Peptides against a protein of PDB entry 5YCA. Designs and how they scored, part 25

Target 1, 132 residues: chain A of PDB entry 5YCA
Amino acid sequence: RSLPAERNPLYKDDTLDHTPLIPKCRAQVIEFPDGPATFVRLKCTNPESKVPHFLMRMAKDSSISATSMFRSAFPKATQEEEDLEMRWIRDNLNPIEDKRVAGLWVPPADALALAKDYSMTPFINALLEASS

## One batch from the design tools (peptide)

Design b1_p21_1_s3 (made by RFdiffusion4, then SolubleMPNN; from b1_p21_1, 9 letters changed)
Fold by OpenDDE base, seed 4:
Structure b1_p21_1_s3 (fold): chain B 132 residues (1-132), chain A 21 residues (1-21)
Amino acid sequence: as target 1 above (132 residues)
Amino acid sequence: SREEEEEKLRRLEEIFEKAEE
């Protein structure tokens, strides 16, 4: 597959210690028509554009939003590039679709595989280890 | 639909942003 050429400079170093990011994560209960669900979020701001994105985890099953990962990692990606990557995820990983939330959500192991590809391993490690 | 998906994502992001300290 082909990933977008330009990556968020926030993720220039995939080898950083993730532990300082853990306390920056926040748990939050979100109300849905069929009841509440807890999410863990991590605000990630592009240091150049100052545009933030939230990385997000469903607390119950620890699934991570692949869509949010992609959009944070590749701020200048086209819709076509995103669609291509989401198809790749469907074909190669184990995503879950939930009617309450948007896009593809992947289990922890798959999230870490994507994180390596997107150079955002410290951020996903922190998100997975944060309390809910 | 794509529009519905974008709306759901926006909802979560807005809720998260509002809760930010």
Scores: peptide ipSAE 0.564, ipTM 0.909, DockQ to the pose 0.897
Fold by OpenDDE base, seed 5:
Structure b1_p21_1_s3 (fold): chain B 132 residues (1-132), chain A 21 residues (1-21)
Amino acid sequence: as target 1 above (132 residues)
Amino acid sequence: SREEEEEKLRRLEEIFEKAEE
């Protein structure tokens, strides 16, 4: 597959220690029509554009938003590029769909596979290890 | 629909951003 050419400079080094990012994560209860659910979020700001994106984990099953990962990693990607990547994820990984939340959410192992592709490994490790 | 999905995502992001204040 082909990923977008320009990547968020925040993710320039995939080998950095993730532990300093853990305390930057935040747990939050979100209300839905059928009841509350806890999410863990990590605010990731592009150091050049100063535009933030939130990485998101469902606390209960540790599913992580692939859509948010992609948009954070590739802030200038087209909708077509995103659609192609989401199709690839659907065909090659194990995403879940939940009517309460948008897009594809992937289990931890798949999230780490995507993180490697997007150069986001420290951030996803921190998100997975953070308390809820 | 795509519009509905974007709305759901925006809702989460707005809730998260508000909590950062």
Scores: peptide ipSAE 0.562, ipTM 0.909, DockQ to the pose 0.960
Fold by OpenDDE base, seed 1:
Structure b1_p21_1_s3 (fold): chain B 132 residues (1-132), chain A 21 residues (1-21)
Amino acid sequence: as target 1 above (132 residues)
Amino acid sequence: SREEEEEKLRRLEEIFEKAEE
């Protein structure tokens, strides 16, 4: 598949050590209409634009927001480009649907596959290793 | 709907951002 041409310069090196990012992750309980759920978040700021995005993991099943990964990786992507990638994820990976949260959420193995494609491996490794 | 999805995402991001302060 095709991915957007411009990528967040934060992710210029996919081989960096992820361990310094682990302490930057934060666990938080979020209230939903049907009850609380714990998430782990990692704030990722584009070093040029200074625009932040949160990478997100559900504590219960370690699912990670593919939508947030995509939006962080490709800050100038169109809605059409995002829709195409989300369709690809739906057709090729194992996303789960949860009415409480937006977008597609994928299990750890799929998240790491996407991380490789988006050059985000250190950040996703840190997010997965962080405690909840 | 797309609008509902955007609202749900924004809610999480706002909660996370507030906790960062």
Scores: peptide ipSAE 0.566, ipTM 0.910, DockQ to the pose 0.947
Fold by OpenDDE base, seed 3:
Structure b1_p21_1_s3 (fold): chain B 132 residues (1-132), chain A 21 residues (1-21)
Amino acid sequence: as target 1 above (132 residues)
Amino acid sequence: SREEEEEKLRRLEEIFEKAEE
């Protein structure tokens, strides 16, 4: 697969200690038509553009939004590039589609695999370790 | 639809952003 050429400079170093990011995560109950669900979120701001994205985890099954990971990692990606990556995820990982939320959500192991590819391992580790 | 999915994502992000304020 071909990932977008430009990556969010926030993720320039994949080897950083993730523990300082854990307390930056926030748990929140979101109301849906069929009932509430708890999410854990981490606000990630591009240091150059100042555009924020939320990385997010479903508390119940620890699924991580792959779509949000991709959009945060690749701020200049085209829709075609995103579609290609999401297709790759469907073909190679174990994504979940939930009617309540948008995009593909992947289990922790898959999220960490993507995090390595996107150079955002510390952020995903923190998101996974944060309490809900 | 793609539009509906984008709306779902936007809703969630807006809720998160509001909570950050």
Scores: peptide ipSAE 0.564, ipTM 0.909, DockQ to the pose 0.939

Design b1_p21_1_s4 (made by RFdiffusion4, then SolubleMPNN; from b1_p21_1, 8 letters changed)
Fold by OpenDDE base, seed 1:
Structure b1_p21_1_s4 (fold): chain B 132 residues (1-132), chain A 21 residues (1-21)
Amino acid sequence: as target 1 above (132 residues)
Amino acid sequence: SREEEEEKLEALYKKFEEAEA
């Protein structure tokens, strides 16, 4: 597959210690028609553009939003590039179906695989280790 | 639909932003 050429400079170094990011994560209860669900979020701001994105984990099953990872990692990606990557994820990983939430959500192991591809390993590690 | 998905994602982001403020 072909990932977008330009990546968020926030993710220039995939080898950084993730532990300082853990306390920056926040748990939040979200109300849905069928009841509440807890999410853990990490606000990630592009240091050049100052545009923020939230990385997101569903607390109960630790699923991570691959869509949000992609959008954070590749701020100039086209819709077509995103669609291509989401199709790749469906074909090669194990996304879950959840009517309550948008985009593709993947289990922790898949999230870490994507994190390696997107150079986001410290951020995903922190998100997974944060309390809910 | 794509539009529905984007709307749902925006709604979730909005709730996160409100909590951050």
Scores: peptide ipSAE 0.599, ipTM 0.921, DockQ to the pose 0.952
Fold by OpenDDE base, seed 4:
Structure b1_p21_1_s4 (fold): chain B 132 residues (1-132), chain A 21 residues (1-21)
Amino acid sequence: as target 1 above (132 residues)
Amino acid sequence: SREEEEEKLEALYKKFEEAEA
């Protein structure tokens, strides 16, 4: 697969300590037609463009939005590039199906694999370790 | 549809943004 050429400078160093990011995560209950669900979110702001994205985890099964990871990591990606990556995820990882939420959601191990590819490991570790 | 999925994602983001403020 081919990832977009330009990456969010927020993720320039994949080796940073993730622990300072844990307190920045926030739990939030979202109401759906079939009942409430808790999400853990982490606001990630591109230091150059100042555009924020939320990384997000479903608290119950710790599934993480791969779509949001991709969009945060690659702010200039085209729709075609995103579609290509999402197809790769479907073919190579273990995304879950949840009609309540949009995009592809993946289990923790897959999220960490993507995080390595996107240079987001500290952020995903923090998101996974944060309380709900 | 793609459009409906994007709307769902935007709605979720909006809820996060509202809680952030």
Scores: peptide ipSAE 0.598, ipTM 0.920, DockQ to the pose 0.955
Fold by OpenDDE base, seed 3:
Structure b1_p21_1_s4 (fold): chain B 132 residues (1-132), chain A 21 residues (1-21)
Amino acid sequence: as target 1 above (132 residues)
Amino acid sequence: SREEEEEKLEALYKKFEEAEA
């Protein structure tokens, strides 16, 4: 697969300690037609463009939004580039479907695999370790 | 549809942003 050329400068170093990011995560209850669900979110702001994105985890099963990871990592990606990556995820990882939420959600191990590819491992580790 | 999925995502982000304020 081919990932977009330009990456969010926030993710320039994949080897940083993730622990300082843990207290920046926030838990939030979201109401859906079939009942409430808790999410853990981490606000990630591009230091150059100042545009924020939220990384997000479903508290119940620790699934993480791959779509949000991609959009945060590659802010100038085309829709076609995103579609290609989402197809790759379907073919190579273990995404789940949830009618309540948009995009592809993947289990923790898959999220960490993507994080390595997108150079955002510290952020995903923090998101996974944060309390809900 | 793609449009519906984008609307769902936008709605979720909006709720996150409101909680941040």
Scores: peptide ipSAE 0.599, ipTM 0.920, DockQ to the pose 0.949
Fold by OpenDDE base, seed 5:
Structure b1_p21_1_s4 (fold): chain B 132 residues (1-132), chain A 21 residues (1-21)
Amino acid sequence: as target 1 above (132 residues)
Amino acid sequence: SREEEEEKLEALYKKFEEAEA
């Protein structure tokens, strides 16, 4: 498959140590109509544009938002490029269905596979290891 | 719909931003 040409320079080095990112993660309880759910988030700021994005994990099952990963990694991607990638994820990985949250959410193994493709491995490892 | 999904995602993101402030 083809990914967008321009990537967030924050993710220029996929081999960095992830441990310094762990304490930067934050847990937060979000209220939904059917009850509360805890999320772990990591604020990722593009060092050039200074635009922040949140990477996010559902604490209970460790599912991670692939949509947020994509938007953080490819800030100039078109809607069509995003749609193409999300279709690929549906066809090739194991996204979950959750009516409470938008976008595609994937289990840890799939998130790490995407992280490799998007050059986000340290950030996803930190997000997965952070306390909830 | 796409619009409804974007609204849900934005609502979640907004709560994160508010907690950071």
Scores: peptide ipSAE 0.598, ipTM 0.920, DockQ to the pose 0.957

Design b1_p21_2 (made by RFdiffusion4)
Fold by OpenDDE base, seed 4:
Structure b1_p21_2 (fold): chain B 132 residues (1-132), chain A 21 residues (1-21)
Amino acid sequence: as target 1 above (132 residues)
Amino acid sequence: AAAAEDTAAREALQAADYSWS
């Protein structure tokens, strides 16, 4: 596959210590028709454009929004590039279907695989380790 | 600020638009 050429400079170094990011995560209870569910989010701001994006995790099973990861990592990606990547994820990883939420969600192991590809490992590690 | 982010997060979950302003 071919990922977008330009990546969010926030993710220039995949080897950084993730622990300082853990307390920056926030938990939130969301009410759905079938009951409440807790999510954990991490606000990630592009240091050049100053545009923030949330990375999102379902607290219960630690599923991560691959869509949130992609959009944060590749701020100039086209819809076609996103669609191509989401199809790749469907074909090669193990996305989870959840009718309550939009986007494509993946289990922790897949999220970490994507994080490596997107150079987001510290941020995804922090998101996964944060309390809910 | 926290309330605004909560709203933004809910909207993100519903629309798969995780940008915040």
Scores: peptide ipSAE 0.276, ipTM 0.828, DockQ to the pose 0.543
Fold by OpenDDE base, seed 1:
Structure b1_p21_2 (fold): chain B 132 residues (1-132), chain A 21 residues (1-21)
Amino acid sequence: as target 1 above (132 residues)
Amino acid sequence: AAAAEDTAAREALQAADYSWS
């Protein structure tokens, strides 16, 4: 696969301590047809464009939205590049099936693998550790 | 189509108003 060339400068240093990011996460309960579910969000603002993206986690099983990760990491990605990456994830990782939500969601271990690829490790660690 | 669907879902998940530290 080929990831987009330009990455969000927020993620220029993958070695940062994630601890300070934990209290920045927020949880909210959302009602779905089959009942309520809690999600945890982390607002990540691109320091250049000033555009925020929210990294998303399902609290219960800690599934992470790979789509949210990709869009945050690659602000200038084309739709073709996104589609290619999502197909790669489907073929190589273990995305979960959840009819309640759109996008591609992956288990914690897969999210951390993607985080390494996208240079987002501190942010995903924080999102996973945050209380719901 | 997938991008549009994800945007709709994301917006729903992001609807709540939070103050960020």
Scores: peptide ipSAE 0.193, ipTM 0.738, DockQ to the pose 0.085
Fold by OpenDDE base, seed 5:
Structure b1_p21_2 (fold): chain B 132 residues (1-132), chain A 21 residues (1-21)
Amino acid sequence: as target 1 above (132 residues)
Amino acid sequence: AAAAEDTAAREALQAADYSWS
C-alpha cells in the first residue's frame, strides 16, 4: 500500500508519552434509533493549519474509527488514497461492521497497528486508556 | 464549549467527517 506523502505535523514524534493526553479525552452518550451508546473522543489539532479532528472510540468494545485516524493523519490525502487504505484495512485487518456509525472501525489491536503506521501511537494509547 | 464540541463530534461521527473547523 501507499500512504499519503504529507502527514499532520502533530504526529511527528511517535515516541512521546501518551499519559498527558488521557485527561484530554471526553466521553459522551449518543442516541441512535436502536438506543444510546457511549463514545470517547480526542480532539487533535493540526499545529500548522489549526484544524481540529476528532478521534473516536466506541466505549463498550474499544473499537476505533480508522477513518478518523486516516483523515487526521493525512489532511491532504486524495479520495483515491483513502479508498486504497480502507481497502487494505479490509483485506489485512479485522474491521467491524456497525450500521449506526459511518466510516471503517477496527478493534484496539488493529488500531494500534494503524497508529504505528500513521505515527499516532501516543494518541491512540490515550484514547484507549481514557475512562468512559 | 463542551456542549458545542459534543454536537460537532456527534455530527462528525454520523457523517464520517471528523473535522471541526
Scores: peptide ipSAE 0.294, ipTM 0.829, DockQ to the pose 0.511; fails the geometry check
Fold by OpenDDE base, seed 3:
Structure b1_p21_2 (fold): chain B 132 residues (1-132), chain A 21 residues (1-21)
Amino acid sequence: as target 1 above (132 residues)
Amino acid sequence: AAAAEDTAAREALQAADYSWS
């Protein structure tokens, strides 16, 4: 597959220590028709454009929004490029179907595989380790 | 502020828009 050419400069170094990012995560309870659910989010700001994006995790099963990862990593990607990547994820990984939330969500192991591809490993490790 | 970010996070879950600006 082909990923977008331009990547968020926030993710220039995939080898950085993730532990300083853990306390920057925030837990939030969201009410849905079938009851409450807790999510954990990490605010990631592009140092060039100053545009922030949230990375999102479901606290209970640690599912991560692949859509949030892609949009943070590739801020200039076209809708076509996003659609192609989401199709690749459906065909090659193990996405979770949840009618309560938008976008494509994946289990922790798949999130870490995507993190390697997107150069986001420290940020996904921090999101997974944060308390809820 | 925290309240504005909480609102943005809820909207992100419903509309797949994860930017708060």
Scores: peptide ipSAE 0.286, ipTM 0.827, DockQ to the pose 0.558; fails the geometry check

Design b1_p21_2_s1 (made by RFdiffusion4, then SolubleMPNN; from b1_p21_2, 12 letters changed)
Fold by OpenDDE base, seed 3:
Structure b1_p21_2_s1 (fold): chain B 132 residues (1-132), chain A 21 residues (1-21)
Amino acid sequence: as target 1 above (132 residues)
Amino acid sequence: SAAARNQAMAEALRNGDFSFP
């Protein structure tokens, strides 16, 4: 598959130590119509544009938003490019769809596979290790 | 308020907005 040409410069080095990122994660209980659910989020700011994106994990089953990862990694991607990648994820990984939240969410192993492709492994490791 | 922040975050997640404060 093909990914967008321009990547967020925040992710230029996939070999960084992830441990300093762990305490930057924040847990939050969110109320939905069918009850509360806890999420863990990590703020990722593009050093050039200064625009923040939040990487998201569901605490209960450790699912991570693949959509949040893609949008953070590829800030200039078109909607068409995003749609193509989401279709690839549906066909090749094990995403879940939750009626409470938008986008595709994937289990930890799949999230780490995507992280390698997007050069954001330290950030996903930190998000997975953070407390809830 | 805490309630307002929770509601805003819930709505952001429902709409696929991951740039919320």
Scores: peptide ipSAE 0.659, ipTM 0.928, DockQ to the pose 0.928
Fold by OpenDDE base, seed 5:
Structure b1_p21_2_s1 (fold): chain B 132 residues (1-132), chain A 21 residues (1-21)
Amino acid sequence: as target 1 above (132 residues)
Amino acid sequence: SAAARNQAMAEALRNGDFSFP
């Protein structure tokens, strides 16, 4: 598949040690109509534009938002490019859809596969290992 | 307030906005 050409320079090195990122993650209990749910988030700031995006994990089952990953990795992607990638994820991985939250969420193994594709491995490892 | 912040986060997640504080 084809991914957007321009990637967030934050992710220039996929081999960096993830451990310094773990304490940067934050857990948050969020209230929904059907009850509370805990999420873990990691703030990722584009060093050039200074625009932050948050990578998101559902604490209970460690599902990661593929949408958050894609938007952080490819800040200049079009909606059409995002839609194509989300369709690819539906066809090739094991995403879940939750009525409480938008977008596709994938289990940890799939998140790490996407992280390799997007050059985000240290960030996803940190997000998965953070306490909730 | 804390309640307002939580509500904003819930709304952001419902709308697919991952740039919220």
Scores: peptide ipSAE 0.657, ipTM 0.928, DockQ to the pose 0.924
Fold by OpenDDE base, seed 2:
Structure b1_p21_2_s1 (fold): chain B 132 residues (1-132), chain A 21 residues (1-21)
Amino acid sequence: as target 1 above (132 residues)
Amino acid sequence: SAAARNQAMAEALRNGDFSFP
């Protein structure tokens, strides 16, 4: 598949040690109409634009927001490009749709597969290993 | 307030806004 041409320079090196990122993650209990759920988030700031984006994990099952990953990795992507990638994820991975949250969320193995594609492996590893 | 922050985060997640603090 084709991914957007321009990638967030934050993710220029997929081989970086992820351990320094672990303590940067933050757990938060969020109250929803049907009850509380804990999320872990990692703030990722584009070093050029200075715009922050938060990568998100559901603490309970470690599902990661693929939508958040894509938007962080490809800040100049068109809506069409995002839609195309989300379709690919639906067709090739195991996303879940939760009524409480928007976008596609994928299990850890799928998140790591996407992370490899998006050059985000250290960040996703850190997000997955962070305490909740 | 903590409650207001929580609600804002819940709404952000519901709406697909991943830029929320």
Scores: peptide ipSAE 0.659, ipTM 0.928, DockQ to the pose 0.901
Fold by OpenDDE base, seed 1:
Structure b1_p21_2_s1 (fold): chain B 132 residues (1-132), chain A 21 residues (1-21)
Amino acid sequence: as target 1 above (132 residues)
Amino acid sequence: SAAARNQAMAEALRNGDFSFP
């Protein structure tokens, strides 16, 4: 597969220690029509554009929004590029679709695989280790 | 309000908007 050419400068170094990011994560109980669910989110701001994007984890099963990861990593991606990547994820990983939330959500192991591809490993590690 | 924020977050997640506060 081919990923978008330009990546968010926030993710220029995949080797950074993730531990300083853990306290930056925030847990939030969100009310849905069928009941409450806790999410953990990490605010990731593109240092050039100054546009924030939130990486999201479902607290209960630790599923991570792959869609959120992609959009954060590739701020100039086209819809076609996103669709192509989401199809790849469906075909090669183990995404979960939840009626309450949009996009593809993947288990921790898959999230870390994507994180490696997107150069987001410290951020996903922090998101997974944060308390809920 | 806290309730309003909660609802906004729920809607954002439903719509795939991950730039919400």
Scores: peptide ipSAE 0.658, ipTM 0.928, DockQ to the pose 0.904

Design b1_p21_2_s3 (made by RFdiffusion4, then SolubleMPNN; from b1_p21_2, 12 letters changed)
Fold by OpenDDE base, seed 1:
Structure b1_p21_2_s3 (fold): chain B 132 residues (1-132), chain A 21 residues (1-21)
Amino acid sequence: as target 1 above (132 residues)
Amino acid sequence: SEAARNAALAQALQNGDYSFP
């Protein structure tokens, strides 16, 4: 697979200590038609564009939105590039489909694999370790 | 309000919008 050429400069250093990011995460109970569910979100602002993007975790099973990761990591990605990556995820990882939310969500191990590819390891570690 | 925030977040997730506050 081919990932987009330009990456969010926020993720230039994959070796950062993730612990300072943990308290920046926020848990929120969200109401859905079939009942409440808690999500944890981490605000990630592109330091150049100043555009914020939220990484998302389902609190209960720690599923992470791969779609949120991709869009945060690759702000100039085309729809075709996103579609290609999502297809790759479906074929190679273990995404879940949740009727309540859009996009692909993956278990923690898969999220960390993607994080390595996207240079987002500190952010995903923090998101996974945050309280809910 | 809390209710409004909840509704907005739910809708954002349903739409795949991750730029929401």
Scores: peptide ipSAE 0.630, ipTM 0.920, DockQ to the pose 0.899; fails the geometry check
Fold by OpenDDE base, seed 3:
Structure b1_p21_2_s3 (fold): chain B 132 residues (1-132), chain A 21 residues (1-21)
Amino acid sequence: as target 1 above (132 residues)
Amino acid sequence: SEAARNAALAQALQNGDYSFP
């Protein structure tokens, strides 16, 4: 498949140690109409543009927002490019659509596969290891 | 406040907005 040409320079090195990122994650209990749910978030700031994006994990089943990953990795991507990638994820991985939240959410193994493709492995490892 | 943060995060997730504080 084809991914956007320009990637967030934050992810230039996929071999970085992930452990310093773990304490930067934050857990939050969020109230929804059908009850509370805990999420873990990691702030990722583009060092060039200074624009932050948050990577998101559902604490209960460790699902990761693939949409958050894509938008952080490819800040100049078009809506068409995002739609094409989300279609690829539906066809090749095991995404979950949750009525409470937008976008595609994938299990940990799929998140790590995407992380490799997007050069985000340290950040996804940290997000998965963080406490809730 | 905590309640305000909670509501803001819920709305952001519902809208697919991942640039929220």
Scores: peptide ipSAE 0.630, ipTM 0.920, DockQ to the pose 0.892
Fold by OpenDDE base, seed 4:
Structure b1_p21_2_s3 (fold): chain B 132 residues (1-132), chain A 21 residues (1-21)
Amino acid sequence: as target 1 above (132 residues)
Amino acid sequence: SEAARNAALAQALQNGDYSFP
């Protein structure tokens, strides 16, 4: 598959130690019509544009928003590029669709696979290891 | 308020908006 050409410079080095990012994660209980659910979020700021995006994890099953990952990694991606990647994820990984939230969410192993592709491994490791 | 924050986060997730207020 073809990923967008320009990547968020925040993710220039996939080999960084993830542990300093763990305490930067924040857990939040969110009330939905069908009840509460806890999410963990990690604020990721593009060092050039200064625009923040939040990577998202469902605390209960550790599902990670692939959509949040993609949008953070590729800030200039077109909607078409996003759609193509989401289709690829559906076809090649094990995404979950949750009626309460938008986008595709993937289990930890898939999230780490995507993280490797997007050069986000430290951030996803931190998000997965953070307490809720 | 907590209620307002909750509502905002819930709505953001529902909309696929990951640039939270």
Scores: peptide ipSAE 0.630, ipTM 0.920, DockQ to the pose 0.904
Fold by OpenDDE base, seed 2:
Structure b1_p21_2_s3 (fold): chain B 132 residues (1-132), chain A 21 residues (1-21)
Amino acid sequence: as target 1 above (132 residues)
Amino acid sequence: SEAARNAALAQALQNGDYSFP
């Protein structure tokens, strides 16, 4: 598959130690019509544009928003490029769609596979290891 | 307020908006 040409410079080095990012994650209990659910979020600021974007994890099953990952990794991606990647994820990984939230959410192993592709492994590791 | 923040986050997730307030 083809990923967008320009990547967020925040993710220039996939080999960085993730542990300093763990305490930067924040847990939040969110009330939905069918009850509460805890999410963990990590604020990721593009050092060039200074635009923040949050990576999201469902605390209970550690599902990660693939949509949040893609949008953070590829800030200039077109909607068509996003749609193409989301289709690829549907065809090749194990995403879930939850009526409470938008986008595709993937289990930890899939999230780490995407993280490798998007060069954001430290951030996903931190998000997965953060307390909730 | 906490309630307002909660509601905002819930709505953001529902809309697929990952640029939270």
Scores: peptide ipSAE 0.630, ipTM 0.920, DockQ to the pose 0.898

